# Peptides against a protein of PDB entry 3JWR: the designs that were tried, part 7

Target 1, 323 residues: chain A of PDB entry 3JWR
Amino acid sequence: TRELQSLAAAVVPSAQTLKITDFSFSDFELSDLETALCTIRMFTDLNLVQNFQMKHEVLCRWILSVKKNYRKNVAYHNWRHAFNTAQCMFAALKAGKIQNKLTDLEILALLIAALSHDLDHRGVNNSYIQRSEHPLAQLYCHSIMEHHHFDQCLMILNSPGNQILSGLSIEEYKTTLKIIKQAILATDLALYIKRRGEFFELIRKNQFNLEDPHQKELFLAMLMTACDLSAITKPWPIQQRIAELVATEFFDQGDRERKELNIEPTDLMNREKKNKIPSMQVGFIDAICLQLYEALTHVSEDCFPLLDGCRKNRQKWQALAEQ
Target 2, 298 residues: chain A of PDB entry 3JWR as posed
Amino acid sequence: TRELQSLAAAVVPSAQTLKITDFSFSDFELSDLETALCTIRMFTDLNLVQNFQMKHEVLCRWILSVKKNYRKNVAYHNWRHAFNTAQCMFAALKAGKIQNKLTDLEILALLIAALSHDLDHRGVNNSYIQRSEHPLAQLYCHSIMEHHHFDQCLMILNSPGNQILSGLSIEEYKTTLKIIKQAILATDLALYIKRRGEFFELIRKNQFNLEDPHQKELFLAMLMTACDLSAITKPWPIQQRIAELVATEFWEQGDQVGFIDFVCTQLYEALTHVSEDCFPLLDGCRKNRQKWQALAEQ

## One batch from the design tools (peptide)

Design b1_p9_1_s2 (made by RFdiffusion4, then SolubleMPNN; from b1_p9_1, 5 letters changed)
Fold by OpenDDE base, seed 3:
Structure b1_p9_1_s2 (fold): chain B 323 residues (1-323), chain A 9 residues (1-9)
Amino acid sequence: as target 1 above (323 residues)
Amino acid sequence: ILDALELVA
């Protein structure tokens, strides 16, 4: 395609020029082409292209395929969300100094997972899928959409001309797919809630050890969530804008709940309850975000900007909630 | 604003 030709022929700017190492990164001003260029730079600077012998054209095609399989009519869970998740992962690995704590396969898996974790998202949550008796709800009992996202990821990875993992041994391939699946599934917040207590307890007791395979897996799951939620850590103007996109998508679901399921939506998804957004954001930060970024900072102090951003945004939302 | 609020609310 012309898009592929343009991407493959383009000079890829440095990570410094693209500012993709910054925790404060924003994609608002970037074109789709520039997001793809950023993605190439992430793979290159993490040594994934060299270490796993990726062909440039194949990587370009894969990136464009991933982007194509996000829906354009979904307000938040689209390519830009996936891209920002991956950028936060890259920043956490580089600026956050987590890269040296992980294997190359783990890094490869995390980056692929971050980009792929919401593939073909429908703009509705698992509860809606289940309540609507969607065909996907017949295939999976839990983490319905996350299983679907992984299936989409696997489909793309196996598509002709998109096989960025063709340079891996059979064992490396199996390991990578396992980690990708676990990482994508970990983005189900229900699973995060279930597992986070173990992680926080290990940190609290100063017993956390990445050399333990179980704790490594747990950490990768927490890191995925931290990147998935990283919008809450962004500078206030960026975070506020993203919150509007999330609200839009939730309100769209609420509208569908009324129309298609004949139910009254929760306040979170009720378009008439916009005035509760600030207080709900405070609740979200307190219930989900703060402990996670605190724990991550304990693993690597260089991740502090994520925690600091989250705290600052909590203050901003609290001030709005008091109005 | 995330699905997390539905999990805790």
Scores: peptide ipSAE 0.051, ipTM 0.825, DockQ to the pose 0.581; fails the geometry check
Fold by OpenDDE base, seed 2:
Structure b1_p9_1_s2 (fold): chain B 323 residues (1-323), chain A 9 residues (1-9)
Amino acid sequence: as target 1 above (323 residues)
Amino acid sequence: ILDALELVA
């Protein structure tokens, strides 16, 4: 395609120029092409292209395929969300110095997972999918969408001309796919809630050890969640704009719940309760985000900007909630 | 704003 030709021929700017090592990164001003270029840079600077002998054209095609398989009519869970998740992962690995704590296969898997974790998202949550008796709900009982996302990810990875993992040994390939699956599934917040207590307790007791395979898996899951939620850590103008996108998508679901399921949506998804957004954001930060970024900062102090950003935004939302 | 609010409520 012309798009592929343009991407493959383009000079890829440095990570410094693209600012993709910054936790304060914003994609708002970037074209789709630039987001793809950023993605190439992430793979390159993490040594994934070299270590796994990726062909440039194949990587370009894969990136474009991933981007294409996000829906354009979904307000939040689109390519830009996936891209921002991956960028946060990159920043956490580089600026947060987590790269040195992980294997190349783990890094490869995390980056692929971050980019792929919401593939073909339909703008509705698992509860809606289940209640609407969607065909996907017949295939999976839990983490319905996350299973679908992984299936889409696997489909793309196996598509002609998109096989970025072709340079891996059989064992490396199996390991990578396992980690990708686990990472994508970990983005189900229900699983996060279920597992986070173990992680926090390990941190609290100063017993956290990445050399333990179980704890490693747990950490990767927490890291994925931290990146998936990273919009809450962004500078206020960016965070606020993203919150509006999330609200839009949730309100769209709420509208569908009324129309299609004949139910009154929860406050979170109720368009008529926009005034509750600030207080809900405070609740979200307190219930979900703060402890996670605190724990992550304990693993690597260089991840502090995520925690700091989250705290600052909590203050901003609290101020709005008091008005 | 995320589905997490429904999970923790």
Scores: peptide ipSAE 0.050, ipTM 0.821, DockQ to the pose 0.473
Fold by OpenDDE base, seed 4:
Structure b1_p9_1_s2 (fold): chain B 323 residues (1-323), chain A 9 residues (1-9)
Amino acid sequence: as target 1 above (323 residues)
Amino acid sequence: ILDALELVA
């Protein structure tokens, strides 16, 4: 395709030029091509291209395939969200200095997972999928969409000309896929809520050890969530804009819940309750975000900008809630 | 605003 030709022939700017190591990164001004270039740079600078012998054209095709399999008519859970998740992962690995704590396979898996974690998202949550009796709900009982995302990820990875993992041994391939699956499934916030207590306790007790395979897996899950939620850490103008996108998608779901399911949506998804957004954001930050970024900062102090951003945005939302 | 509020509310 013309798009592939353009991407494959383009000079990939440095990470510094692209600012993809910044926790304050915004994609708002970037074209789709530029997001793809950024993605190439992430793979390159994490040494994934070299270490796993990725062909440039194959990587380009894979990126474009991933992007293509996000829906354009979904307000938030689209390519830009996946891209921002991956960028936060990249920043956490580089600027946050987590790279040296992980294996190359884990890094490879995390980056692929971040880019792929919401593939073919429909703009509705698992609860809606279940209640609407969607065909996907017949395939999976829990983490319905996350299983679907992984399935889409696997489909793309195995598609002709998209096989970025072809340079891996059989064992490396199996390991990578296992980690990808776990990472994508970990983005189900229900799973996060179930597991986070163990992580926080390990941190609190100073017993956290990445050399323990179970704790490693737990950390990767927490890291995925931290990147997935990283919009809450962005500078206020960026955060506010992203919050609007999230609200739009949630309100769209709420509208569908009224129309299709004949139910009153929760305040979070109720367009008529938009005045509750600031207080709900405070609640979200307190219930979900703060402890996570605090714990992440304990693992690597260089991740502090995420925590700091979250705290600053809490203050902003609280101020709005008091008006 | 994320799906998390549905889980904690």
Scores: peptide ipSAE 0.051, ipTM 0.823, DockQ to the pose 0.555; fails the geometry check
Fold by OpenDDE base, seed 5:
Structure b1_p9_1_s2 (fold): chain B 323 residues (1-323), chain A 9 residues (1-9)
Amino acid sequence: as target 1 above (323 residues)
Amino acid sequence: ILDALELVA
């Protein structure tokens, strides 16, 4: 395609030029091509292209395939969300110095997972899928969408000309796919809620050890969530804009719930309750976000900007909630 | 951002 030709021939700017190591990064001003260039840079600077012998054209095709398999008519859970998740992962690995704590296969898997974790998202949550009796709800009982996302990821990875993992040994390939699956499934916040207590307790007791395979798996899951939710850590203008996108998608679901399912939506998804957004955001930060970024900062102090951003945004939302 | 609130709401 013309898009592939353009991407493959383009000079890839440095990470510094692209600012993709910044926790304050915003994609708002970037074209789709620039987001793809950023993605190439992430793979390159993490040494994934060299270490796993990725062909440039194949990587370009894969990136474009991933981007293509996000829906354009979804307000938040689209390519830009996946891209921002991956960028936060990259920043956490580089600026946050988590790269030094992980294997190359884990890094490879996390980056692929971050980009792929919401593939073919339909702009509705698992609850809606279940209640609407969607065919996907017949295939999976829990984490319905996350299983679908992984299936889409696997489909793309196995598609002709998209096989970025062809340079891996059979064992490396199996390991990578396992980690990708675990990472994508970990983005189900229901799973996060179930597992986070173990992680926080290990941190609190100063017993956290990444050399333990179980704790490693747990950490990768928490890191995925931290990147997936990282919009809450962004500078206020960026975070506020993203919150508007999330609200739009939720309100769209709420509207569909009224129309298609004849149910009253929850406050979170109720357009008529938009005045509760600030207080709900404070609640979200307190219930979900703060402890996660605190724990992550304990693993690597260089991740503090994420925690600091979250705290600052809590203050902003609280001020709005008091009006 | 608000996805988690659905789980707690």
Scores: peptide ipSAE 0.053, ipTM 0.828, DockQ to the pose 0.590; fails the geometry check

Design b1_p9_1_s3 (made by RFdiffusion4, then SolubleMPNN; from b1_p9_1, 6 letters changed)
Fold by OpenDDE base, seed 2:
Structure b1_p9_1_s3 (fold): chain B 323 residues (1-323), chain A 9 residues (1-9)
Amino acid sequence: as target 1 above (323 residues)
Amino acid sequence: ILDALEAFA
């Protein structure tokens, strides 16, 4: 395609120029092409292209395929969300110095997972999918969408000309796919809530050990969630704009719940309760985000900007809630 | 971001 030709021929700017190492990164001003270029840079600077002998054209095609398989009519869970998740992962690995704590296969898997974790998202949550008796709900009992996302990820990875993992041994390939699956599934916040207590307790007791395979898996899951939620850590103007996108998508679901399911939506998804957003954001930060970024910062102090950003945005939302 | 609140509801 012309898009592929343009991408493959383009000079890829440095990570410094693209600012993709910054936790404060914003994609708002970037074209789709530039987001793809950023993605190439992430793979390159993490040594994934070299270490796994990725062909440039194949990587370009894969990136474009991933981007294409996000829906354009979904307000938040689209390519830009996936891209921002991956960028946060990159920043956490580089600026947060987590790269030194992980294997190349783990890094490869995390980056692929971050980009792929919401593939073909429909703009509705698992509860809606289940309640609407969608065909996907017949295939999976829990984490319905996350299983679908992984299935889409696997489909793309196996598509002609998109096989960025072809340079891996069979064992490396199997390991990578396992980690990708686990990472994508970990983005189900229900699973996060279920598992986070173990992680926090390990940190609290100073018993956290990345050399333990179980704890490694747990950490990767927490890291994925931290990146997936990283919009809450962004500078206030960016965070506020993203919150508007999230609210839009949730209100769209709420509207569908009324129309299609004949139910009154929860406050979170109720367009008529827009004024509750600030207080709900405070609640979300307190219940979900703060402990996670605190724990992550204990693993690596260089991740502090995520925690700091989250704290700052909490204050901003609290101020709005008090008006 | 806000999906987590449903898990607590």
Scores: peptide ipSAE 0.049, ipTM 0.823, DockQ to the pose 0.591
Fold by OpenDDE base, seed 4:
Structure b1_p9_1_s3 (fold): chain B 323 residues (1-323), chain A 9 residues (1-9)
Amino acid sequence: as target 1 above (323 residues)
Amino acid sequence: ILDALEAFA
């Protein structure tokens, strides 16, 4: 396609030029092409292209395929969200200095997972999928959408001309897919809530050890969540804009819940309760975000900007909640 | 604003 030709022929700017190492990164001003270029740079600078012998055209095609499989009519859970999740992962690996704590396969898996973790998202949560008796709810009992996202990821990876993992051995391939699956499934916040206590306790007791395979898996899950939620850490103007996108999508679901399911939506998804957004954001930060970024900062102090951003945004939301 | 708030109201 013309798009592929343009991408494949383009000079890829440096990470410095693209600012993709910054935790304060924003994609608002970027074209789709530029987001693809950023993605290429992430793979390159993480040495994934070299170490796993990725062909440039194949990588370009894969990126475009991933982007194509996000819906344009979904307010938040679209390509830009996935891209921002991946960018935060990249920043955490580089600026946050987590790269040296992980294997190349783990890094490869995390980046693919970040880009793929919401593939074909429909703009509704698992609860809606269950309550609407969607066909996907017949396939999976828990983490319905996350299973679907992984299935989409696997489909793309196995598609002709998109096989960015073709340079891996059979064992490396199996390992990578396992990690990708675990990472995507970890983005189910219900799973995060279930597992985070173990992670926090290990940190609290100073018993956290990445050399332990179980703890490694746990850390990767927490890191995925930290990147997935990273909008809450962004500079306030960026945070507000993203919060508006999230609210739009949630309100759209709430409207559908009223119309299709004949139920009153929760305050979170009720556009009539938009005045509760600031207080709900404070609650979200306190219940979900702060402890995670605190723990991540204990693993790597260079991740502090995420925690700092989260704290600053809590203050901003609290101020609005008091008005 | 995220799905986790459903668990906490």
Scores: peptide ipSAE 0.048, ipTM 0.822, DockQ to the pose 0.548
Fold by OpenDDE base, seed 3:
Structure b1_p9_1_s3 (fold): chain B 323 residues (1-323), chain A 9 residues (1-9)
Amino acid sequence: as target 1 above (323 residues)
Amino acid sequence: ILDALEAFA
């Protein structure tokens, strides 16, 4: 395609020029082509292209395929969300100094998972899918959408000309797919809530050890969630704009709940309750975000900008909630 | 504003 030719022939700017190591990164001013260039730089600077012998054209095609399989009519869970998740992962690995704590296969899996974790998202949550008796709800009992996202990820990875993992041994391939699946499934917030207590307790007791395979798996799950939620850590103007996109998508779901399911939506999904957004954001930060970024900062102090951003945004939302 | 708020609502 013309898009592939343009991407493959383009000079890829440095990570410094692209600012993709910054926790304060924003994609708002970037074209789709520039987001793809950023993605190439992430793979290159993490040594994934060299270590796993990725062909440039194949990587370019894969990136464009992933981007194409996000829906354009979904307000938040689209390519830009996936791209920002991957950028936060890259920043956490580089600026956050987590890269040296992980294997190359784990890094490869996390980056692929971050880009792929919401593939073909439909702008509705698992609860809606269950209540609507969607065919996907019959295929999967739990984490319905996350299983679907992984299936889409696997489909793309196996598609002709998109096989970025062709340089891996059979064992490396199996390991990578296992980690990708676990990482994508970990983005189900229900699973995060279930597992986070173990992680926080290990940190609290100073018993956290990445050399333990179980604790490594747990950490990768927490890191995925931290990157998935990273919009809450961004500078206020960026965070506020992203919150509006999330609200738009939730209100769209609420509208569908009324029309298709004949139910009254929760306050979060209710367009008429827009005035509750600030207080809901404070609740979200307190219930979900703060402890996670605190724990991550204990693993690596260089991740502090994520925690600091989250705290600052809490203050901003609290001030709005008091108005 | 994430689906997690539904879990706490």
Scores: peptide ipSAE 0.049, ipTM 0.825, DockQ to the pose 0.582
Fold by OpenDDE base, seed 5:
Structure b1_p9_1_s3 (fold): chain B 323 residues (1-323), chain A 9 residues (1-9)
Amino acid sequence: as target 1 above (323 residues)
Amino acid sequence: ILDALEAFA
């Protein structure tokens, strides 16, 4: 395609030029092409292209395929969200120095997972999918969308000309797919809530050990969540804008719940309760975000900007909630 | 934010 030709022929700027190592990164000013270039740079600078012998054209095609399989009519859970998740992963790996704690296969899997974790997202949560009796709800009982995302990821990885993993041995391939699946499934916040206590307790007791396979798996799950939620850590203007996108998608779901299901939406998804957004954001930060970024900072102090950003945004939301 | 916030909303 013309898009592929343009991407494949383009000079890929440095990570410094693209600012993709910054925790404060924003994609708002970037074109789709530039987001793809950023993605290439992430793979390159993590040594994934070299170590796994990725063909440049195949990587380009794969990136474009992933991007294409996000819906354009979804306010938040689109390519830009996936891209920002991957960028946060890259920043955490590089600036946060998490790279030194992981294997190349784990890094490969996490980056693929971050980019793929919301593939074909429909702008509604698992609860809506269940209540609407969507065909996907017949396939999966829990983490419905996350299973679908992984299925989409696998489909793309196996598509002609998109096989970025063709340079891997059979064993490396199997391992990578396993980690990708686990990472994508981990983005179900319901699973995060179930598992986070174990992680926090290990950190609190100074018993956290990445050499333990179970703890490694747990950490990768927590890291995925930290990147998935990383919008809450961004500088206030960026975070506020992303919060508006999230609210838009939630309100769209709420509107559909009223119209299609005859259900009164929760406050979070109720357009009429817009005035509660600041207090809900404070609640979200306190209940979900703060402990996660605190724990991540304990694993690597260089991840502090994520925690600091989260704290600053909590203050901003609290100030709005008091008005 | 979606799934976790629903648990809290």
Scores: peptide ipSAE 0.048, ipTM 0.822, DockQ to the pose 0.740

